# Ledger of designs, part 62: peptides against a protein of PDB entry 3OIQ

Target 1, 212 residues: chain A of PDB entry 3OIQ
Amino acid sequence: KNRIFVSSSKDFEGYPSKAIVPVQFVALLTSIHLTETKCLLGFSNFERRGDQSQEDQYLIKLKFKDRGSERLARITISLLCQYFDIELPDLDSDSGASPTVILRDIHLERLCFSSCKALYVSKHGNYTLFLEDIKPLDLVSVISTISTKSTNSSKHSSSELISECDLNNSLVDIFNNLIEMNRDEKNRFKFVKLIHYDIELKKFVQDQQKVL

## One batch from the design tools (peptide; made by RFdiffusion4, then SolubleMPNN)

Design b1_p16_2_s4 (from b1_p16_2 with E2S Y8F E9S)
Fold by OpenDDE base, seed 3:
Structure b1_p16_2_s4 (fold): chain B 212 residues (1-212), chain A 16 residues (1-16)
Amino acid sequence: as target 1 above (212 residues)
Amino acid sequence: SSFEEELFSEVEDLSL
């Protein structure tokens, strides 16, 4: 079965009530929920859903059933947090208690762009997204990708069926949504409050704001 | 498959 690129978490409302569908999306990491029994990652593209929260639009479950899957989940969280400079408590603490990590609103401090592959699994009107693969995206690379594609239709036939167009369109949409949130005085999100807010990001946001 | 049955057994309402 071909992997479906998902541009909106609303697409899942139209999905079959009993299916396994391989999906892919790009979004910002918004939350991490690691307990003794569960590991969840929240992501969002900040698509407007009326008066509903724009956080955690994609809830991704990591397998957490045995010591092997738990270890893999913890390693995945550690590597993601290391890549995004997110401070975690020591997950290897000799205290024998599995450390609990609950982080929310990550996007208020850091733009953690991630390309996710997941299995959509539905049963009895509910669904769960199971993580298959995650690729963190560098912000400079995201900015450069959006900025350069305004001018060059380079036909790179990369044999990976990720429509480079779908990825870029989703990255543009995320930035447009963040710009709208930044303009809203009631919204907590502000680019100037990001820990990594620099001259490059400032210039990029200012240039994008002129097109919107 | 046994893998598909496992995945279907792990479906939860994750609505926070």
Scores: peptide ipSAE 0.469, ipTM 0.922, DockQ to the pose 0.733
Fold by OpenDDE base, seed 1:
Structure b1_p16_2_s4 (fold): chain B 212 residues (1-212), chain A 16 residues (1-16)
Amino acid sequence: as target 1 above (212 residues)
Amino acid sequence: SSFEEELFSEVEDLSL
């Protein structure tokens, strides 16, 4: 089955019951929830949902049933946090207590753009998104991709072509949503409060604000 | 498949 690109987490409301659907989306990492029994990653594109929280619009479950899957989940979190410069407590503590990690509101300090592949699995009116693959995206690369209208749809025939257009559109939509949040005085999100806020990001935001 | 049955057994409401 072809992987479906998802532009909104609301798309799942129309998805079939008792199905497995391979999906892909691009979003910002908003939360990490690692306990003794569960591993969840929260993502958002910050689409407006009325008065609902714009955080954790995509809740992604990592397998966490046995020592092997638990180890893989911890390695995945460690690698993501290393890539995004997120400080974690040492997950390898020789103290036989599994470290609990609860991080929220990651987007208030860091823009952690991620391309996620997941399995949508539905049963009894509920669904769970299981992580298959995650690619962290470099912010400079994201900015360059949006700024350069990539007119180079190189016709490279590989059967996994997520439309470069779908990726770019989702990245633009995320930035537009962040610009709206930044303009809202009641919203906690501000670009100037990001730890990595530099001259390049400042210029990009200023240029995007003129188009909106 | 056994893998699909496993995934269907793990479906939960993930409301945090």
Scores: peptide ipSAE 0.472, ipTM 0.924, DockQ to the pose 0.685
Fold by OpenDDE base, seed 2:
Structure b1_p16_2_s4 (fold): chain B 212 residues (1-212), chain A 16 residues (1-16)
Amino acid sequence: as target 1 above (212 residues)
Amino acid sequence: SSFEEELFSEVEDLSL
């Protein structure tokens, strides 16, 4: 089955009640939940959904049922946090107890753009997104991609790639949503509070604000 | 498949 690009987590409301569907989306990392029994990653595009929380619109489950899957989940979290400069407690505790990690509101300090591949799995009206692959995206590369409107039709084979249009549209929508949150005095998100707020990000945000 | 049966058994309502 072809992988479906998802622009909104609301799309899942229209999905079959008993299915396995390969999906792909681009979003910001908002939370990490690692316990003794579960590993979850929260993502959001900050789409406005009335009074609902804009955080964790995509809850992604990592398999966490045996020592092999648990080790893979811990390595995945460690590599993701190393890429985004997120401080974690040492997951390699010699004490035999796996440390509990609960991070929330990551987007208030860091813009962690991620391209995710997942399996949508539904049963009895509920669904779970299982992680298949994650690619962290560099912020400078994201800004450059939006700014250049790169019509570089790279000759990549048609069967598994997001259209460059779907990726670019989702990245633009995320930035537009963040600009609206930044303008709202009640919203905790502010670009100037990001640890990595620099002259390039400042200029990009100012230029995008003139178009909105 | 055994893999699909496993995935369907692990479906839960995910709330944080």
Scores: peptide ipSAE 0.471, ipTM 0.924, DockQ to the pose 0.660
Fold by OpenDDE base, seed 4:
Structure b1_p16_2_s4 (fold): chain B 212 residues (1-212), chain A 16 residues (1-16)
Amino acid sequence: as target 1 above (212 residues)
Amino acid sequence: SSFEEELFSEVEDLSL
């Protein structure tokens, strides 16, 4: 089956019942939920949804049924946290309990851009996104990608062009949404509160703000 | 497939 690029988590409202659909999206990591029984990653593009939370618009489940899947989930979390410089809470190593990690509002401190591949699986009116692959994206690379593509339609194959346009459009939309959140006095998100807020990000945001 | 049946068994409402 061809993988579908998803620009909005609202697209899933139109998806078939009792289906398995390979999907791909790009979003910011917003939450990590690891307990003894579950592993979830929350992502958002911060699309406006009225009074609904803009966080965790994409809830992705990692398989967590056996020692192998649990190990893979823990490794995935560790690698993501290492890549994004996310401090994991001290895993109480002295209690023979599996380490619990609950992180929320990650986007308030770190812009963790991620390209996700998942299986949309629906049953009985509900769906779950199962993680297939995750690629963390470097913020400098994201900024560069958005900034350069206003000028270069490079002659790649029609199939590669679609996927690349979709990715860029989604990255632009995320930044536009973050700019709107930053302008809102009631919104907790502020670019200047990001731990990695630098001159490059500052300049990029200022330049994007002039186009909006 | 057995894999598809497994995935269908794990579908839950994840609304937090």
Scores: peptide ipSAE 0.475, ipTM 0.925, DockQ to the pose 0.707

Design b1_p16_3_s1 (from b1_p16_3, 6 letters changed)
Fold by OpenDDE base, seed 3:
Structure b1_p16_3_s1 (fold): chain B 212 residues (1-212), chain A 16 residues (1-16)
Amino acid sequence: as target 1 above (212 residues)
Amino acid sequence: APFKELSEEEEDELLE
């Protein structure tokens, strides 16, 4: 079955009440929830949903059923946090207790762009998204991808071209949503409060604001 | 329908 690109977490409201569907999306990492019994990642594209919170629009579960899956989940979290310069408590603490990690509002400090592959699993209208694969995206690469209209995609298969267009459109939409949040005085998100806010990001935001 | 997470038992049955 072909993997479906998801541009909005609202798309799942129209999905079958009993299905297994491979999906892909691009979003910002907003939360990490690692306990003794579960591992969840929150993502958002900050699509406006009326008065609802814009965080954790995509809740992605990592399998956490046995020592092997728990180890894989912990390694995944560690590698993501290393890539995004997110400080974690030492997960190897000699205390024999599995360390609990609860991080929220990650997007207020760091823009953690991620391309996720997940499995949509539903029964009786309830659903869970299981992580299959995650690719962290470098912010400089994201900015360059949006700024450079990639005219050179002439050699890729039609399926790869669609995936690149969908990715680029989603990245643009996320930045547009962040610009709107930054303009809103009531919104906590501000680009200037990002730990990694630099001259390049500043210039990019200023240039994008002229198009909106 | 509003987002409702599967139970762990429902997840296990569907992933087997």
Scores: peptide ipSAE 0.221, ipTM 0.845, DockQ to the pose 0.711
Fold by OpenDDE base, seed 1:
Structure b1_p16_3_s1 (fold): chain B 212 residues (1-212), chain A 16 residues (1-16)
Amino acid sequence: as target 1 above (212 residues)
Amino acid sequence: APFKELSEEEEDELLE
């Protein structure tokens, strides 16, 4: 089955009530929830949902049933946090208590762009998104991708490539949503409060604000 | 419908 690119988490409201559908999206990491029994990652594109929280629009579950799946989940969290420079408590502590990690509002301090592959699994109209793969995206690479009009879409017609257009459109939409949030005095998100706010990001945001 | 998580039992049955 071909993997479906998802531009909005609302798309899942129209998905089959009993299905397994491979999906892919790009979003910002907003939360990490690791307990003794569960591992969840929250993502958002900050699409406007009326008065609802724009956080955790994509709730992604990692398998956490046995020692093998738990180990994979912990490794995944560790690698993501290392990539995004997120401080975690030592997950390897010899104290037989599995460390609990609850991080929220990650996007207020760091823009953690991630390309996610997941399985949409549904029964009786309820669904879970299971993580299959995650690729963290470098912010400089994201900025360069948006800034370069991707004229090179012509060469690889392989059925597995998400169109470079779908990825770029979603990245643009995320930045546009962040710009709107930054302009809203009631919104907690501000670009200048990001730990990694530099001259390159500042210039990019200023240039994008002129187009909106 | 709003996001509603599967039960663990329903998840296991569908992933087998």
Scores: peptide ipSAE 0.226, ipTM 0.848, DockQ to the pose 0.732
Fold by OpenDDE base, seed 5:
Structure b1_p16_3_s1 (fold): chain B 212 residues (1-212), chain A 16 residues (1-16)
Amino acid sequence: as target 1 above (212 residues)
Amino acid sequence: APFKELSEEEEDELLE
């Protein structure tokens, strides 16, 4: 089955009420919810949804049904947080109690770009997105990818590759949405409040703001 | 419609 690239979480409203569809998207990590019984990751492209919260547009569930899946979920969270320099309580604490981690509004401090592969699973009009794969994206690499109209269509003939156009369009859309949020005085998001706000990001944002 | 997660029972049936 071909993996579908998803540019908006609203696309799922048009998906079949009973289906299993492999999907892929690019978004910012917005939340982490790890408890004793579940693991959820929130992602957003910050697409305008009227009065709805712009965080957690993609709620991604990690399998958490046995000790093996729980361990994989915890390792996944640890690796993501290590990559993005997110401080977590020690998940390996000898106390036998798995620490509860609830992080929200991650995008207010860090831009955590992620390429996600998920399984859309629906029944009776309800759906869940199960994580299949996650690739954290480096911000410098994201900026370079947007700035270089990379026409490097590597002719990788595999039906599972995101088109370079789909990736670039999604990354541009996310930045445009963040620029709009930054311009809104009522919005909590500000680029200058990011912990990793540097001269490169500043210059990139200033250059993108001139095109909008 | 608000995101309605599948029930745990529905998830288990579909992931088997």
Scores: peptide ipSAE 0.216, ipTM 0.842, DockQ to the pose 0.740
Fold by OpenDDE base, seed 2:
Structure b1_p16_3_s1 (fold): chain B 212 residues (1-212), chain A 16 residues (1-16)
Amino acid sequence: as target 1 above (212 residues)
Amino acid sequence: APFKELSEEEEDELLE
């Protein structure tokens, strides 16, 4: 089955009530929920949806049914947090209770851009998104990709049906949404409050704000 | 209808 690029979590409202569909999207990591029985990752593109919370627009479940899947989930969380410089409590504590990790509002401190591959699984109008793959994206690389309108259709990846255009458009849309949130005095998100706020990000935001 | 998360039982039946 061909993988479908998803630009909005609203796209799932049009999906079949009984299906298995491989999907891919790009979004910011907003939450991590690790308990004894489940592991969830929250993502958002911060698309405006009326009065609905802009957080956790994509809830992605990691398989958590046996010791092998639990270990894979914990390793995945650890590697993501290491990449984004997110402080976690020690997940390896020898005290036989697996530590509960609940992180929210990650985007208020860090822009954690992620390219996710997931499996949409639905029955009776309910659905779950299962994580298949995750690639963290470097912020400098994201900024460079948006700034360089890559007219270079590099011929090489014949197999990934996701156009370079879909990725770039989603990244631009996310930044535009963040700029709108930053301009809103009622919104908690501010670029200047990001731990990694630097001169490059500042300049990029200022240049994008002139076009909007 | 607003999409809800699958139950664990429904997930198991679909992934088998």
Scores: peptide ipSAE 0.223, ipTM 0.845, DockQ to the pose 0.659; fails the geometry check

Design b1_p16_3_s2 (from b1_p16_3 with L5F D10E M14L D16A)
Fold by OpenDDE base, seed 3:
Structure b1_p16_3_s2 (fold): chain B 212 residues (1-212), chain A 16 residues (1-16)
Amino acid sequence: as target 1 above (212 residues)
Amino acid sequence: SPPKFLSEEEEDELLA
């Protein structure tokens, strides 16, 4: 079955009440919830949903049923946090207590762009998104990708190019949403409050703000 | 309304 690219978390409202659908999206990591019994990752593209919180628009579950799946979930979180410079408590602590990690509002400090593959699983109108694959995206690479698309309209018609166009459109949409949030005085998100806010990001935001 | 999630039992039945 072809994997469906998802541009909005609202797409799932129209999905079948009983289905298994492989999906792909790009979003910012917004939350991590690791307990003794579950592992969840929250993501958002910050698409406007009226007056509702724009956080955790995509709630992704990692399998957490046995020691093997728990270990894989912990390794996945550790590797993501290492990639994004997110400080975690030691997950291997000999203290016999399973470490609990609850992080929220990650996007207020770090832009953690992630390309996710998930399995949409539904029954009776309820659904879970299971993580199948995650690729963290480097912010410099994201900025460069958005900036270079302004010049190369090469009409190569391969199925791989559709996924690249969808990815890049979603990255642009995320940045546009972040720019709007940054302009809103009531919104907590501000680019200047990001730990990794540099001259490159500043210039990129300033240039994008002139087009919006 | 936020999407309702599957129960663990429903997840296991569908992924089996």
Scores: peptide ipSAE 0.242, ipTM 0.853, DockQ to the pose 0.797
Fold by OpenDDE base, seed 1:
Order: sequence, then structure tokens, then C-alpha cells
Structure b1_p16_3_s2 (fold): chain B 212 residues (1-212), chain A 16 residues (1-16)
Amino acid sequence: as target 1 above (212 residues)
Amino acid sequence: SPPKFLSEEEEDELLA
């Protein structure tokens, strides 16, 4: 089955009430919820949805049913946090209590761009998105990809044709949404409050603001 | 509305 690229979390409102659909999206990591019984990742593209919280537009479940799946989920969280330089409490505490991790509003401190492959699973109009794969994206690479009109129609093999255009358009949309949030005095998001805010990101934001 | 998750039982039935 072809994987569907999802540009908006609203697309799921039109999805079948009973289906299994492989999907892919790009978004910012906004939350991590690891407890004794579940592991969830929140993502957002910050698409405007009225006055509702713009975090966790994509709520992704990791399998967490047995010791093997729990271990895999914990390793996945650890690797993501290591990649994005997110401090986790020591998961290795010899205290037989499974460490609980609850992180929210990650985007206020770090832009954690992620390309996610997930399985949309629905029954009776309810759905769960299961994580299949996650690729963290480097911010410098994201900036370079948006800044270079990659007209490189490199003939990479026909099987993973999620169009480079769909990914790039979604990355542009995310930045545009962040720029709007940064301009809003009521919004907590500010680029200058990001821990990794540097001269490159500053220049990029300033240049994008002239096009909007 | 926040996405309503499937029950764990429904998830298991669909992913089996």
C-alpha cells in the first residue's frame, strides 16, 4: 500500500472509520509522555485551530505492552532526546520504579523537526496513530533545504516518492506558522528564547519574514 | 476534539 503524506492533522477527520492506513508527516516534537503503561509523542505543525492549544496535533503512540516493546519505546525516547539535546532524568535508576517522563511545550526551547512514519488505525470513528519510524531532522539541514529551491529532481528510485515538494512545503508552512506565533505578543513562542538560537537561524527568520 | 484513541483491545484486534 502506498504511504500517504499528511500535510494537516485535520486530514484524519475525513479518514475511514475502519481502516489501517500507512501515513507520513513532518512536524515539530512538542511533547513526550512516558509512564508505566503508555508512551506517547506529541507533534505539531502549528496550523491555526482557533483558540485551542496548537501542541500535540499529531499524538503518536509507541507500542508499550510487554518488556520488549517497553524497552524499544524507552530506547527510542532516549535516542530522540540525545539527538535533540533534551535532558532526561536518569532512566537507569536502580530503583525498580519505571521512570516517568512528562515533557510539554518542547518547541518553546528547541525546534525538534521530525519526519514520522505512522500507522493510522481506526475503528468506530476512533483512531490511533502508531509510530512505525521516526527520522529527526537537523535544523541546519531544514534551513538549507528551504533556502535552496532544490530543483534537484535527482532520479532517486521510484519507490519512496513522497515528493520532496510535500516535505519542503510542510517545512515552509511550519516556519511560516512559527513566524506568525513569534509576531503575536500573546504567544509564548519566541525564536530568541530557543536555546539553540544562533546567527544562522536569526538570518533565516529575518529573510523569511520579508516574504510573508 | 482531541483524537479519541482506540481501546487497547481494539488496537490488538486490528494489529494482529
Scores: peptide ipSAE 0.242, ipTM 0.854, DockQ to the pose 0.793
Fold by OpenDDE base, seed 2:
Structure b1_p16_3_s2 (fold): chain B 212 residues (1-212), chain A 16 residues (1-16)
Amino acid sequence: as target 1 above (212 residues)
Amino acid sequence: SPPKFLSEEEEDELLA
C-alpha cells in the first residue's frame, strides 16, 4: 500500500474506524513521554484548532512490550535528543529502574523539525499511531528548502517518498503558524527565546513576516 | 476530543 502524506492531524477524523494505513507527516517535536510501561512522542504543526491545545496534535507510540522493544525505544529517544541537543537525565542509572523521562513544550526552547513515518491502526473509531521511522531535520536545511524554490522535482519515483511539494508546503505552514504565535502576546512561543536563535533564523523570520 | 488510544489487546489483535 502507498504511504499517505498527512498535512493535518484532522485528516484522521475522516479515516476508517477499522484500518491499518501507513502515513507520513512533517512536524515539530513538542513532547517526550518515557515511563516503565509506555513511550510516546508528541508532535505539532501548530494548526489553529479554536481553543484546543496546539501541542501534541500527533501522538506517536513506540512499541514497548518486551526488553527488545524497550531498548529500541530508549535508543531512539537518546539519538533524537542528541541530534536536537536536548538534555536528558542520565538514562544509564545503575539502579535497575528504567529512568522516567517527561519533557513538554520542547518547541519553546528548540525547533525540532521531524519527518515521521507511522502506522495508523484503528478499531471502533479509536486509533493509535505507531512509529515506523523518524528523520530529524536540520533547521538550516529547512530554512534553505523554504527559501530556495527547489524547482528540482527530482523524479524520485519511489512510492514511499514525501513529494517535495507536500514537504515544502508543510514546512511553510509550520513557520507561518509560529509567526502568528510569536505575534500573539498571550502565546508563550517567542523566536527570541529559542536557545539556537541566530542571525540566520532572525533574517528568515523577518523576511517571512513581510509576506504575511 | 483527544484521540483515544486503542487498548493493548486491540493493538495486538490488529498487528498479529
Scores: peptide ipSAE 0.235, ipTM 0.850, DockQ to the pose 0.790
Fold by OpenDDE base, seed 5:
Structure b1_p16_3_s2 (fold): chain B 212 residues (1-212), chain A 16 residues (1-16)
Amino acid sequence: as target 1 above (212 residues)
Amino acid sequence: SPPKFLSEEEEDELLA
């Protein structure tokens, strides 16, 4: 089955009540929930959903059923946090107790753009998104991609029909949503509060604000 | 409403 690019987490409301569908989306990492029994990643594109929390619009489960899957989940979290410069409590604690990690509101400190591949698995109208793959995206690369509108028709011959247009549109939409949040005095999100807020990001945001 | 996850049993049946 071809992988479906998902532009909105609302798309899942129209999905079959019994299906297995490979999906892909781009979003910001908003939360990490690692316990002894489960691993969840929260993502958002910050689409306005009325009074609903804009966080964790994509709640992605990592397989966590055996020591092998648990180890893979922990390694995945560690690698993501290392890439995004997120401080984790030491996951290698010799105490044999699997450390509990609960991070929320990650987007308030860091813009962690991620391209996620997942399995949509549904039964009786309930669904779970299982992580298949995650690619962290560098913010400078995201900014450059949006700015250049590079029609890199890289003929990547791989049958993943993710149009470069879908990725670029999603990245633009996320930034537009963040700009709207930044303009809202009631919203906690502010670009100037990001730890990595630099001259490049400042200039990009200022230029995007003029187009909106 | 937060997405209602499948039960662990339903997940196991579908991922098997």
Scores: peptide ipSAE 0.238, ipTM 0.852, DockQ to the pose 0.835

Design b1_p16_3_s3 (from b1_p16_3, 6 letters changed)
Fold by OpenDDE base, seed 5:
Structure b1_p16_3_s3 (fold): chain B 212 residues (1-212), chain A 16 residues (1-16)
Amino acid sequence: as target 1 above (212 residues)
Amino acid sequence: SPFKELSEEEEEELLK
């Protein structure tokens, strides 16, 4: 089955009420929910949804059924947080209680671009997205990718190749949405409040703002 | 949650 690139979380409203569909998207990490019984990751591309919160547009569940899947979930969260320089309580504490981690509004402090592979699973019109793979994206690499318009369609063979165009378009859309949020005085998001706000990001945002 | 998640039972059935 071909993996479908998803540009909007609204696309799922048109998906079959009973299906299993491999999907892929790019979005910003917005939340982490790790409890004793579940692990959820929230992602957003910050598409305008009227009065709805722009956070957690993609709620991704990690399998959490047994000790093996729980360990994999904890390792995934740890590695993701290490990559993005997100401070977590020690998940390995010898206190036999799995630490509860609830982080929200991650995008207000850090732009955590992530390419996610997930399994869309639906029944009776309800659906869950299960994480299959996650690739954190470096912000410098994202900025470079958008800036270079790399149309290098290296025709690598017929498998799950997301069009480089689809990825680039989604990255541009995310930045455009963030620029709009930054311009809105009522929006809490501001580029200058990001912990990693540097001269490169500043210049990139200023240059993108001239095109919008 | 704005998402109507599957029940745990439905998730288990579909992931078998």
Scores: peptide ipSAE 0.199, ipTM 0.829, DockQ to the pose 0.743
Fold by OpenDDE base, seed 4:
Structure b1_p16_3_s3 (fold): chain B 212 residues (1-212), chain A 16 residues (1-16)
Amino acid sequence: as target 1 above (212 residues)
Amino acid sequence: SPFKELSEEEEEELLK
């Protein structure tokens, strides 16, 4: 079965009440929830949903049932946090107690763009998104991808072209949403408060703001 | 959120 690109977490409202559907999306990492019993990653594209929290629009579960899956989850979190320069407590603490990690509002300090592959698994209208794969995206690469309207996709298959367009559109939408949040005085998100706010990001935001 | 997670048992049954 082909993997479906998801542009909005609202798409799942129309999904079958009993299905397994491979999906992919791009979003910002907003939260990490690691306990002794579960591992969740929150993602958002910051689509306006009225007065609802814009964080955790995509709640992605990592399998956490046995020592093997727990280890994989911890490694996944460690690698993501290393990539995004997120400080974590030592997950391998010799104390035998697995450290609890609860991070929220990650997007207020760091733009952690991530391409996710997940399984949509539903029963009785309830669903869980299980992480299959995650690729952290470099912010410079994201900015370059948006700035270069790559009209020059070489003769890739029609399916690859669609996926690239969908990815680019989603990245643009995320930035547009962040720009709107930055303009809102009531919103806590501000580009200038990002730890990694640099001249390149500043220039990109300023250029995008002229089009919006 | 209208999002309701599956129970662990339901998740296990569906992923078998």
Scores: peptide ipSAE 0.207, ipTM 0.833, DockQ to the pose 0.802
Fold by OpenDDE base, seed 3:
Structure b1_p16_3_s3 (fold): chain B 212 residues (1-212), chain A 16 residues (1-16)
Amino acid sequence: as target 1 above (212 residues)
Amino acid sequence: SPFKELSEEEEEELLK
């Protein structure tokens, strides 16, 4: 089956009650939950869903059933946190207890754009999203990709069938949602509170605000 | 919440 690009986590409400569907989305990392028994990653595109929390719209499970899968989960978390400059407690602590990591509201401090491949697995109307692959995206590259969209649609990079248009549209939608959150005085999200807030991000946000 | 997580038993059965 072809991998489906998902623009909204609401799309899963229309998915079959019994299915296995490979999916892909782009979103911001919002939470990390690593315990002795499970590993979960929360993501959001901050699509408005009434008065509900916009966090963890995509809850992604890492396999965590044996020593091999646990090791892979811990390595995945470590590599993501290294890429996004997220401070983790030392996961190699000599005390034979696996360290617990619970991070929430990551988007309030860092914009951690991620392209995720996952497996949608459902039974009896319940579903789980299992992580298959994750690619962290550099913020400068995200900004440049959105800003340059005006001219050259001509590079046929033929290999992976994800419409460069779908990825770019989702990135624009995420930024538009963040701009709306930033304008809302009641919303906790503010661009100026990001640890990595710089002149480039400031200019980009100011330019995007003129189009909205 | 429309999100209902699978049980561990349901996950194990479907991932076989």
Scores: peptide ipSAE 0.205, ipTM 0.831, DockQ to the pose 0.766
Fold by OpenDDE base, seed 2:
Order: C-alpha cells, then structure tokens, then sequence
Structure b1_p16_3_s3 (fold): chain B 212 residues (1-212), chain A 16 residues (1-16)
C-alpha cells in the first residue's frame, strides 16, 4: 500500500474507523513524553484549530511494551534530542529507574522540523499513530528548500512519490502559521525567543512576512 | 488530547 502524505492532522477525522494506513507528514516537534509506561512524541504544523492549543496536533506513540521497545524508544528520543540540541536528563541513570522525560512547548525555544513516517491504526473510530520512522530536518536546509523553490522533481523512485511539492508546501504552511503566531501579541511563540535565532532565520522570516 | 487513543488491547490486536 502506498504511504499517504498528510498535510493536516484533521485528515484523520475522515479516515476509516477500522484501518491500518501508512502515513507520512512533516511537522515541528512540540512535546516529548517518556514515562515508565509510555512514550509519546507531539508534533504540530500549527494549523488553526479554533481556541485549542496548536501543539501536539500529531500525537505519535512509540512502541513501549517490552524492554527492547523501551530501549528503542529511549535511543530514538536521545538521538532526536542530540540532533536538535535539546537537553535531556541522563537517560542512563544506573539507578534502574526508567528516566521520566516530559518536555512541552519545544517549538517556543527550538524549531525541530521532523519528517515522520507513522502507521495510522484505527478501531471503532479511535486511532493511534505509531512511529515507523523519523527524520530530523536541518533548519538551514528547510529555509534553503523553501527559498529556492526546488523545481527539480528529483525522480525519487516511482513507489514513494511523496512529492517534494507536498513536503515543501507543508514546510511553507508551517512557517506561515509561525509568522501569524509571531504577529499575535497573545501568542507565546516569538522567533526572537528561539535559542537558535540567527541572521539567516531573521532574514528568511522578514522576507516571508512580505509575501503574507 | 486531539486523540481518541485506542485501548492497549486494541493496539496489540491490530499490530499482530
């Protein structure tokens, strides 16, 4: 079955009440929830959902049912946090206690663009998204990709035509949403409060703001 | 949560 690119977390409202569907999306990492019993990653594209929090629009579950899956979840979190320069408490505490990590509102400090492959699993109208793969995206590369409008349809092999266009459109949408949030005085998100706010990001935001 | 999560039992059945 072909993997479906998802541009909005609202798309899942129209998904079958009993299905297994491979999906892919791009979004910002907004939360990490690792406890003794579960591992969740929250993502958002910050699409407007009325008065609700725009964080955690995509709640992605990591398998966490045995020592092997728990270890994989911890490694996944560690690698993501290393990539995005997110400080984690030592997950390797010799105390035998599974470290608890609860991070929220990650997007307020860091833009953690991530390409996620997940399995949509539904029954009786309820659904869970299981992580299959995650690729962190470099912000400079994201900015470059949006700015250059890569017209090069690099023919990625015919079976995973998640179009470079779908990815780019979603990245643009995310930035547009962030620009709107930045303009809103009531919104906590501000580009200038990002730890990695630099001249390149500043220039990019200024240029995008002129188009909006 | 925007999620209506599956029960753990339902998840295990569907992932087998």
Amino acid sequence: as target 1 above (212 residues)
Amino acid sequence: SPFKELSEEEEEELLK
Scores: peptide ipSAE 0.203, ipTM 0.832, DockQ to the pose 0.776

